Peptides against a protein of PDB entry 3H8D. Designs and how they scored, part 162

Target 1, 122 residues: chain A of PDB entry 3H8D
Amino acid sequence: DMKRQQRFFRIPFIRPADQYKDPQNKKKGWWYAHFDGPWIARQMELHPDKPPILLVAGKDDMEMCELNLEETGLTRKRGAEILPRQFEEIWERCGGIQYLQSAIESRQARPTYATAMLQNLL

## One batch from the design tools (peptide; made by RFdiffusion4, then SolubleMPNN)

Design b2_p24_3_s2 (from b2_p24_3, 10 letters changed)
Fold by OpenDDE base, seed 4:
Structure b2_p24_3_s2 (fold): chain B 122 residues (1-122), chain C 122 residues (1-122), chain A 24 residues (1-24)
Amino acid sequence: as target 1 above (122 residues)
Amino acid sequence: as target 1 above (122 residues)
Amino acid sequence: EYVYSDEELIENTEYLQELLKKKP
């Protein structure tokens, strides 16, 4: 439903192998999430030395955040929330439109705000 | 329509009379805007030494931005776009709910996303 | 949040003046 609040988040992370290294040797990744109301619709991970990971609800549920938005505490984490465009810009750059489209065509995608928006665009 | 994108912006400013004063004598204000699709729905101004100014579409059109969102260039202004909650928190603190409600009751408010949300809340 | 310089604040003031200018 279009009435559901769309919220986007970004959290930097350090690889476990780097957590005890000097700052200069800690390669930073980025975790992104799109919540359609209380539940995650899209997840994305940027890594410094491997391809980005794209995940969509319905298809990739087992690899995505299983907590509802309130349970994550993301809304209370300073600096975690980002603008929709800050998510979408990276999503598009990483091939997210094609990824989601493929998930829809294969009937793997759970209907979300993201699927609805894509279907309106195409 | 719920399909319209809701976008929020904030711009700090100084009073024209203070522009040539020493930094310590430049009092900062804040201009806020809510765009419901291409058109402004709410406007708000915080001043260091006078009450906040609240404006809603339909009632206060003559005092609000008359440019559509694209014409404003706000989407291209670095740091101008803010999260919905960053607008709403200040709006609520300044008495915006009551102001908008009064405008609805007096039949002065133009229907917007903001009026719809308020009517759902009450 | 962004930190704004005095120059940016002045520019913002001018920008807002133009933005809020009403047609006669």
Scores: peptide ipSAE 0.251, ipTM 0.594, DockQ to the pose 0.730
Fold by OpenDDE base, seed 5:
Structure b2_p24_3_s2 (fold): chain B 122 residues (1-122), chain C 122 residues (1-122), chain A 24 residues (1-24)
Amino acid sequence: as target 1 above (122 residues)
Amino acid sequence: as target 1 above (122 residues)
Amino acid sequence: EYVYSDEELIENTEYLQELLKKKP
């Protein structure tokens, strides 16, 4: 159902190798999630020293969050929730449109708000 | 050489799936390592929802750390190093003695401090 | 014993993944 609430979250992480370095020398990664209602529709990971990881529901379920939104506790984590555009901006820059498109074309993507939006765009 | 320094390390971790859950719902795992001199002799993993994983040099090299101790950075990781007994207690509880014994009997275990100690015990 | 924050646990997870990465 496309009426479901769309919510977006971002969590920083630091690499274990940088864990004990001076704060100024720690390179952060970023984990992003898009929830279409209770279930994750897209996931994205920014790494300081490797290509971004993009994941979409259906295709990448094995690598994505298996918890419903409530179970993640993200809604209760201060500063975790972000605006839709804050997710989409990074998603686009990382090639997310093409990634999702390919997943749709290959019939691997589970229909979500994200797939619907893309289909409206193209 | 049985004169080599024996060093033990422990690192707690969370599963990627639990990364974004409420703290109270995050189940920790524990990674353990025994280094016989520069090389890992035993490795052990405690998981919150599956049986412990036991690994011994020679038999399980493919699944164990390939780095020498210095390369791992474990000695520089705050709080990682533990006392021998802190490792052995968990090892025993997880069935490590029997596991290592089987590896020796099947001629799969690489001779290490751990194999030598077991042979002295039995 | 040492007390670990959630951040440290996440870092540890990544650290272990790198540590246990197999050589090509």
Scores: peptide ipSAE 0.245, ipTM 0.549, DockQ to the pose 0.340; fails the geometry check
Fold by OpenDDE base, seed 3:
Structure b2_p24_3_s2 (fold): chain B 122 residues (1-122), chain C 122 residues (1-122), chain A 24 residues (1-24)
Amino acid sequence: as target 1 above (122 residues)
Amino acid sequence: as target 1 above (122 residues)
Amino acid sequence: EYVYSDEELIENTEYLQELLKKKP
């Protein structure tokens, strides 16, 4: 069902230890999410001091957002929603294609828009 | 084939006659486009001094953009691409649902992502 | 959110005129 709405979001965060530091000493991270309809399909985290974290539905459920899209309030947060390409560009740079492919091949990935698009691309 | 990329664009413009007027006398219009893959599916124009113009593929081909998406250069124009909801919100306000429905019922609409989504909604 | 200058608006007008130009 590729008629489900695909929506993408991005939220910046700072490390708790940097909260009260001068602006130049605050290192910013980024949290990304892809929702396939009401349910999360992919999650990605860019950290200033460690490798990116990639998560896909089915494989990484325990580490991903547990709320459906409406419960997150992301659609009501100004500046949070981004274009698909803004998500995909970072996803590709972080090795997301290979990560999702491996999850599909190992039967760990739940079928989503993301899995369908990857299978269509290959 | 709902796996085709759905992309939306908007471009503000001014009337040629207003080009050399004072800022307060320049009335801004908005051009909108929905591309279903490489081909345009819907076009919409907001004018400052006349009713909105709604156009759908199949019915209004002679009044719509004739270029495919890559030929338009829209993907390379800074600030032109918008979120789906930013298009749909205006489309709905302008009576786009009823317009497209009538085009489908009269067999004038070419099948697109837009026609499929409307038929799914009804 | 994107802010358009008067120059950009004029350029956009010209761009749209070319984009929507019909073949004879």
Scores: peptide ipSAE 0.244, ipTM 0.596, DockQ to the pose 0.660
Fold by OpenDDE base, seed 2:
Structure b2_p24_3_s2 (fold): chain B 122 residues (1-122), chain C 122 residues (1-122), chain A 24 residues (1-24)
Amino acid sequence: as target 1 above (122 residues)
Amino acid sequence: as target 1 above (122 residues)
Amino acid sequence: EYVYSDEELIENTEYLQELLKKKP
């Protein structure tokens, strides 16, 4: 829907087990989110020691952010918001297109901006 | 059109006449561009000593960038790309909504993502 | 937020002049 603003965010995190280690032993992960209007459409997590986690609305709701955009405070967090391409580049590299496509085909994906865009590309 | 990527850019500049002055006497201007796919849709210029310049495709083509996005090199210029809201916030403050609306009503505006969005808001 | 040096500002000015040059 052309009425809803698409916004993208990225936040680094460290594993709880590394929280109190020396900086050199703190391996960073990255949390990514795509909000289609107030609600999350895609979520992605890069981890230092396991495969990327890809999540899409409808299919993976139980594992995704349940807060609306305003509740997250992400819009007020300096440096959290990123360009669409900064999200999409990583999403593509992680196999996100195929993941979302499969979710659409299996009728598990909730319609979002992301599903619409993918369908326009195919 | 949902197929075209919307990208926004900002470049600060100083006036040629200020180029060799002391830093305190170098007044910054800001150049803004909105690209709807490969072609510019809106252009905006903030100047230190004159009103903002607002330009929309169709109406102001002769005063706007004629290069396509790839030709500009903007995507490769560090720090140039900005978030949509960073453009829109300034655009709104400068009266861009009214300017574009008037261009649409007078049949001077070329259809772009910007015109479509505005029409969705009205 | 990206911080621009005076040198970068000068370069940007020149860049924009070329960017906005009208084709004949």
Scores: peptide ipSAE 0.248, ipTM 0.606, DockQ to the pose 0.625

Design b2_p24_3_s3 (from b2_p24_3, 11 letters changed)
Fold by OpenDDE base, seed 1:
Structure b2_p24_3_s3 (fold): chain B 122 residues (1-122), chain C 122 residues (1-122), chain A 24 residues (1-24)
Amino acid sequence: as target 1 above (122 residues)
Amino acid sequence: as target 1 above (122 residues)
Amino acid sequence: EYVYSDEELIENTKYLAELLKKKP
């Protein structure tokens, strides 16, 4: 539903194995989330040493955040919320359009704002 | 229409009289805009030496941006776009709710996302 | 825009781990 608020978040992290390493040996990753209303629609992870991870609701539920937006506390985490384009730019660079398209075509994607936008685009 | 994208922008400005002054003597103001789809819904100006200026579509059209969003170039101006809450927090602090409410009650406000939200709130 | 310290990054890692845990 287009009435649902679209909110995007980004959290940098380091791998557990890097916690105790020297700063130069810590490799920073980025976790991204798109919430379509209270529920996650897309999740994305940038890693310094492996391909990006792209996840879409319906297809990848087992690997995605199960908490609703309020439960996550993301809206209260300083600096976590980002603009839509800040998410989409990375999503597009990482092949997110094709990934979501494939999920739609395989009937694995749950309908979300993201699926609607893509279907309107194509 | 809830289908229209809500976008918010902020740009700093210097008063004309301060253009040629030393940096420490330049008083920075802030210009804020809320676009409901292509057209401006709310405009707000923070000044260092006078009360905030609040403007709402319908009531204050003559004092507001006449350009549609695309024409403004704001979407292409790096750092100009802000989160909804970044606008709303300032709007609320400046008495924007009351201002918009008054404009609605006087039948001066053009229906926008902002008017709809306020009417749903009250 | 935001600067992240090592401490913040570690905290974020822990935060995300909890965020992504499966409910019982």
Scores: peptide ipSAE 0.386, ipTM 0.617, DockQ to the pose 0.760
Fold by OpenDDE base, seed 5:
Structure b2_p24_3_s3 (fold): chain B 122 residues (1-122), chain C 122 residues (1-122), chain A 24 residues (1-24)
Amino acid sequence: as target 1 above (122 residues)
Amino acid sequence: as target 1 above (122 residues)
Amino acid sequence: EYVYSDEELIENTKYLAELLKKKP
């Protein structure tokens, strides 16, 4: 729905186990989110030592942020919001297109802007 | 049309008269653009010493960028792309909503994502 | 674009933990 604003966010983090390590020994991860209007459509997690985690609405609701965008405070977190392409580039690199496509084909994906765009692409 | 990507850009400029002045005497302006897919939908110019210039597709084509997005090279210019809200905040502050609304009412505005969004708002 | 301090990273870790916490 073109009436809904698409917004993207990125938050770097460190593992709890690395919290008290020297800076050089702290491995950084990245959390990404795509909000289609108030609700999350896609979530992505980059880890320094394991495969990326890709999550799509409908299929992975239990593992995704359940707060609406305003509740998250992401819009008020300095530096958190990113450009669409900054999300999409990583999403594509991590196999997100195939992941979302599979979720659509299996009827697990909730309709979102992301699903609509992908269906237009195919 | 939700099929088209909305992208926003900002670049600073120096007035021609200030081009050869000392840096402290160069007054900076700002050029803003909203591209609805490949074509510009809105353009905005902030000047240090005169009112802002607001331009909308259809009405102001002669004064707006005539290049498609790829031709501009803006996507490859580091730091040029900005968040939607970074454009919209300035657009709103400069009276862009009223300007676009007037262009729609006078049937001068070419249909764009911007016109569609405004028509949804009103 | 943004430079993150160690403190910010730690805060972000905590923030994400709260963000992703499931409601009862």
Scores: peptide ipSAE 0.385, ipTM 0.639, DockQ to the pose 0.698
Fold by OpenDDE base, seed 4:
Structure b2_p24_3_s3 (fold): chain B 122 residues (1-122), chain C 122 residues (1-122), chain A 24 residues (1-24)
Amino acid sequence: as target 1 above (122 residues)
Amino acid sequence: as target 1 above (122 residues)
Amino acid sequence: EYVYSDEELIENTKYLAELLKKKP
């Protein structure tokens, strides 16, 4: 649906265990989200010391944000919204295309803008 | 077509008459563009001392960018790309909805993502 | 583009924790 707006967000964070450590010992992570209209389609986490986490709607719902976009407050969080390419570049580097493709092939992925775009590319 | 990526850009400009003036006397304007896939759908200009200029594909082709997105180099210009809302907020403030609607009603607007979205809202 | 202070990072951590809570 061309009517659904695609919006992307990024939130840097530190691990709870590092919260009270010296600044040099606080390792930064990154949380990413792609919303297809009101609902999340893809989620991604970058960590300094472990593999990235890739999540796609349908397959990974239990690990993804359950709030609709309005409920998240992301649109009101300063600096959170990013350009599509800022998300996609990381997604691609992390193997997101393959991950989503596999989810589609296994019939685990919920139809989203992301699945549609990928299917059009293949 | 959900396949077409919507991308938005903003470029500051100095008026030709101010080009060789002292920096304090150079009034800055802003050039905005919405690309529906490879082709421009909307263009907008903000000026410090005159009304904004609104342009829509089909109606205002002669006054709009003739280059496809790749040819513009905008995707490679640091800081040029902006979020959809950064464009839309200004567009709305300048009366862009009404302008585009009128272009549709007069059958002057070329079908674009912008026209489709507006028609879905009405 | 964006500057993140340590305080902001901590706040973000808390924010994400709330954001990712599962509904009953």
Scores: peptide ipSAE 0.385, ipTM 0.641, DockQ to the pose 0.678
Fold by OpenDDE base, seed 3:
Structure b2_p24_3_s3 (fold): chain B 122 residues (1-122), chain C 122 residues (1-122), chain A 24 residues (1-24)
Amino acid sequence: as target 1 above (122 residues)
Amino acid sequence: as target 1 above (122 residues)
Amino acid sequence: EYVYSDEELIENTKYLAELLKKKP
């Protein structure tokens, strides 16, 4: 409900193999997370050399961050927290709406702020 | 309810009298706004030479921004949008909790996301 | 926009590796 804070985070990374390469050969990826209160609701990964990864709570628990928000330390990591739109814009571009919708329809998605918002939009 | 986006903004300003002074003599203030959907819920002003100004919808309508969110252009102003905590931290420091509580108790505050959150915390 | 140095990117890579580890 309204009481749970919706918080979003983004962390850029490089592939371990690229860490010693010249700057032009370092390919940057991006990790995104949406927390509905203390629990992760959505996770998204942009990779330089493979398709985006979309993950939603309930369906993809085994592949998602299993730490609660406080355990992650994300709230204390400088530059990690982003605005909701900064997450949603990329989520939409990567097909996140369709992905979450399918997870809801197949009864795989755990109810979250994300599922509620989608159901209100459709 | 959940459907309304909570968006927060911050804009720096300088005193008109300081606009032509040397940089070291320009005193910076800050204007803060919380929008509950299209309508402003809270406004806060930090001034360099006077106490903070706290304003809540219903009680202080005559002193608050009268434009809806879209009319303000804030969503299109680079660097204006801030995280909820960036607003709330200053709000709390300025005595905003007590101010809003008093407005609720005196039946002056219009129901908003802010009033709901406060009532859930108390 | 936040600017990330190469050092920060390397640190982030390590951080994410730890963050995404599964508990035994």
Scores: peptide ipSAE 0.383, ipTM 0.635, DockQ to the pose 0.691

Design b2_p24_3_s4 (from b2_p24_3, 12 letters changed)
Fold by OpenDDE base, seed 3:
Structure b2_p24_3_s4 (fold): chain B 122 residues (1-122), chain C 122 residues (1-122), chain A 24 residues (1-24)
Amino acid sequence: as target 1 above (122 residues)
Amino acid sequence: as target 1 above (122 residues)
Amino acid sequence: EYVFSDEELVENTEYLASLLKRKP
């Protein structure tokens, strides 16, 4: 049911090697997740020194978060939950629309809220 | 289409009579809105000295915000947009479920994302 | 916008490692 709750999360991180460096030398990355109900639909990672990583359910299951939303504890992590547009703005900038479209066309994407929305836009 | 963007907003307000009082004597209220796409679906007002006000589209149109989402400027007001659960938690506490249910049963509620979700829960 | 402290960033790194099949 596409009436499932859509929830989005963002977690900043630093590389383990930068942990004990001076603040100016700690390069920050960002982990993003979109949950369509209890199950992850999209995942995205921004790294300070490599290209963005885009992942969609069905195609990239082996590289995505395997826990359901409740198991992750994301809903209880302060500052983690973000608005839908805060996710989508970055997703679009990183080429997420084309990535998801390609996954749909190749029959690799599992049907989610994200796939349905994209199909509506096209 | 129930795939329309659901957006929620919260604006604090002070009673006109308290506007020029000392900070400790300014009693703050809260205005809440749920937009189902461009059109308001639910409105809620928390007052410091009277019961909460609950309003649903169709039944309470004459008392609700008459502007579409873009006309309100809420999307451009810093800090106004809130997460869905931040609205729903207050809505539930104020008796919004029963209020909306009654409006549906009396054929006063206009079909919205909110009415559809409630019908799914019942 | 929520601002994460340096301590939180370190914690987040370990937290994400627990969520993901690979380390970030």
Scores: peptide ipSAE 0.220, ipTM 0.601, DockQ to the pose 0.496
Fold by OpenDDE base, seed 2:
Structure b2_p24_3_s4 (fold): chain B 122 residues (1-122), chain C 122 residues (1-122), chain A 24 residues (1-24)
Amino acid sequence: as target 1 above (122 residues)
Amino acid sequence: as target 1 above (122 residues)
Amino acid sequence: EYVFSDEELVENTEYLASLLKRKP
């Protein structure tokens, strides 16, 4: 449903092993989420020491946030919400278009705003 | 077309009479714009010394930005782009829902994402 | 844009673990 509100969030994190290290030794990761209305459509994780993780609804549900947007509290977390382009730029750079397209072609992707937009792009 | 990218912008302005005053005497206004794809759908102006100005496509075209989004350079102006809610919160507070609804009822409003969303809300 | 403090980063790690149903 193209009428649903699309909202994007970004949360930086550190590895548990780095929690008590000096600031210079705390390598940041970044967690990204795209919510299509109340439910997550895409999730992305940038890690300092391994390749990015891309996840799409339908295919990767077991590895993604299962809470609805309100349950997450993301809308109330200062600094968490980002612009669509701030998500999409990283998504594209990490190969998200190809990943989602493959999920669609294999019939693993759940239809979302993201799948609709991709099919508009193609 | 619900498929078009919705983007929102905010620019501060200073009254011409305050341009050369000391910072403490420069009263800021705020210019807001909602672009439905390449074209402006809504415009809003907050003034320090008069009521807000609300403008909607179709009704107020002559008073609104006539440039397409790319022509404005807003996408390249650091700090100009804002989240949808940052626009909508002010829009609602200023009576924008009623203003747009009235424009729709009088058949003055051009169909936009904004008109579609309002009719979803009603 | 928004800069998170080191304390917030630690909290975020635990917070994300809860969202992902993973152990911190």
Scores: peptide ipSAE 0.226, ipTM 0.600, DockQ to the pose 0.474
Fold by OpenDDE base, seed 4:
Order: sequence, then structure tokens, then C-alpha cells
Structure b2_p24_3_s4 (fold): chain B 122 residues (1-122), chain C 122 residues (1-122), chain A 24 residues (1-24)
Amino acid sequence: as target 1 above (122 residues)
Amino acid sequence: as target 1 above (122 residues)
Amino acid sequence: EYVFSDEELVENTEYLASLLKRKP
């Protein structure tokens, strides 16, 4: 049901190795999530010194959050929720459209709001 | 098509009578809008000294924004876009659920994402 | 926009590790 609520979240993090360094030596990463209703549809990770990680439901389940949205506590985490465009802009810059398209073509993607939207676009 | 993007906006306004007063004497109101794709589905106005105004597509078309989303420029207005919950929380507090329900029951509401969501809830 | 403190960044790292099968 495409009427499910689409919610997006972003959480900055630091590398474990930088945890005890001075702030100037702590490089930030960013974790992004798109939830299609209670379940994650897309996940994205920006790292300071390696390529972005793009993940889509069905294809990358083992590497993605397995908790439902309520279980994550993201909705209760201050500053975590972001606008759809704040997710999509980064997703697009990282090649997310092509990544998801490829997952659909290879029949690896689980149907989600994201797959439906892409199919409407193409 | 419930796959249409749902976008929400909020902008402050000053009463016309206060327009030329000193800032300390300008009372702010808040204008809210829910767009179901390109067209407005719900509108809400908070005033400093009178009851909130609730408006739904179909029933209140003459009092609502008649521009499509792109025409409004809201997507390009810094700070205007808000999270769905930021709209819904105020909508609920103002009795929006009952207002929309009544509009549906009286067959005045135009079908929108909002009407569909409410029908799923009830 | 919300600004996360350095302390929150550390907390976030641990939080994310708890959500994911792998550490970020």
C-alpha cells in the first residue's frame, strides 16, 4: 500500500577509532534511512574517506536495519528526522537511482515505495 | 494515485493591521499547507487572537490556495517546508480529523491523500 | 537545523551499531 507513511532519518556518527581523539581529529560520517511504513526501504551511509554505501530492501537486507521503525527509536531521537528531499538529494548524488534501478532489473529489490516511485519515473 | 508526493509547508504571517507597526506590536500567525502532489489537500491557519481556520479540498476551495505547488514557490522558500508530523500534530490539535471526516460524510471533500488516510484509519 | 554535539556524535555511533548488523 503506497499510502504508507514515508519517513526519513539522518544520524551523524564518528568512526570508532576516532572516539577518543580530539574533536578536530574526529571525522564525521552520516547514516541515512528511508522507512516505507514500518520497514526500511533504503539505507545510505556517507563516510569521510571511502565511497558512499547504498542499500535497498530485498537486495541488501543483511546489511540494513532489521528493526521496524518503532523499534529503532528514530522517531523519538532529537534531530534525526529529515525531509524527503534531504534524503533524496544525497541519494541522487550518490547514484541511488541507478543503484535501485539495477536492483529492480536484477529482480533483487523488494517492492517498496521507492521502487514504485522509480517505476513511475522511468 | 496515492503514490503522489505529500509535502507540507508552514509560513508565518503578520496581520494586515499590524503591517506598519513596530515589530513588538506585530502578532504572528501561521499558515500551513498540505500538498498532495501538485495540488493542495489541506490548509490551516493559526491566528494570535481568534480560532484556527481549517480548510479541506473540495469543501473550501474558494478559501484555499489555488496555485499548484510549483507556482507557489514554497519549495524554493527557505524554511517553509516542514515534516508531515509537524503539520499533523497541529491539525489534530485543532480538530482537523473531525473536520475532514465531516467533509467526507457530507460529500463535500474532494478525494485526496488525506481523505484516503482517514478512511484507512476509520 | 539541529546541531549534534561531539558527545552526541559518540552516542550516535554506539546507537547505530546497535541498530545495524554491522558497524557503520
Scores: peptide ipSAE 0.220, ipTM 0.608, DockQ to the pose 0.506
Fold by OpenDDE base, seed 1:
Structure b2_p24_3_s4 (fold): chain B 122 residues (1-122), chain C 122 residues (1-122), chain A 24 residues (1-24)
Amino acid sequence: as target 1 above (122 residues)
Amino acid sequence: as target 1 above (122 residues)
Amino acid sequence: EYVFSDEELVENTEYLASLLKRKP
């Protein structure tokens, strides 16, 4: 249902190994999520010391958030919600278009708003 | 087309009469817009000294932004874009649901994402 | 834009781990 609300979230984190280090030695990572209605459609992780992780529903379910949007509490977490473009800009920079496209072509992607939009774009 | 991107914007404005006053005497108003794809669907104005103005496409075309989204430059104006809930929260507080409902019932509202969502809600 | 404190960052790490059932 294209009427599902598209919501995007971003949460900065630090590596477990950095938890007890001085602030200057704590390198931030960023966790991103796109929810198509109640369920996650895309997930993305920016790490300070490794390549970005891109995940799409269907293909990467085992590595993605299993909770529905309400269960996550993301909508109630101050500062977590971001604008669509704030997600998409990073997604594009990280090669997300190609990644999702490949997932669609391999028939691994679950249909979501993201897959629909990409298919309309191509 | 429910695939149209829903985007929301907010811009502060100063009343014409306050333009030349000291900053402390300039009361801010707020201009809000909901774009359903390229065209405005809802417009809302918060004024410091009068009731909110609510406008919906179809009914209030002559009083609403005539420019398409790209023409407005809002997408390029830093800080202008807001989250859907930031718009909806104010819209609800200002009686927007009733206003839009009335416009639909009177057959004055142009079909938009907003009308569709309201009709699904009622 | 909202700025997360160092304390929040630590909390976020644990929070995300709980969401994903893995370490972020």
Scores: peptide ipSAE 0.220, ipTM 0.599, DockQ to the pose 0.489

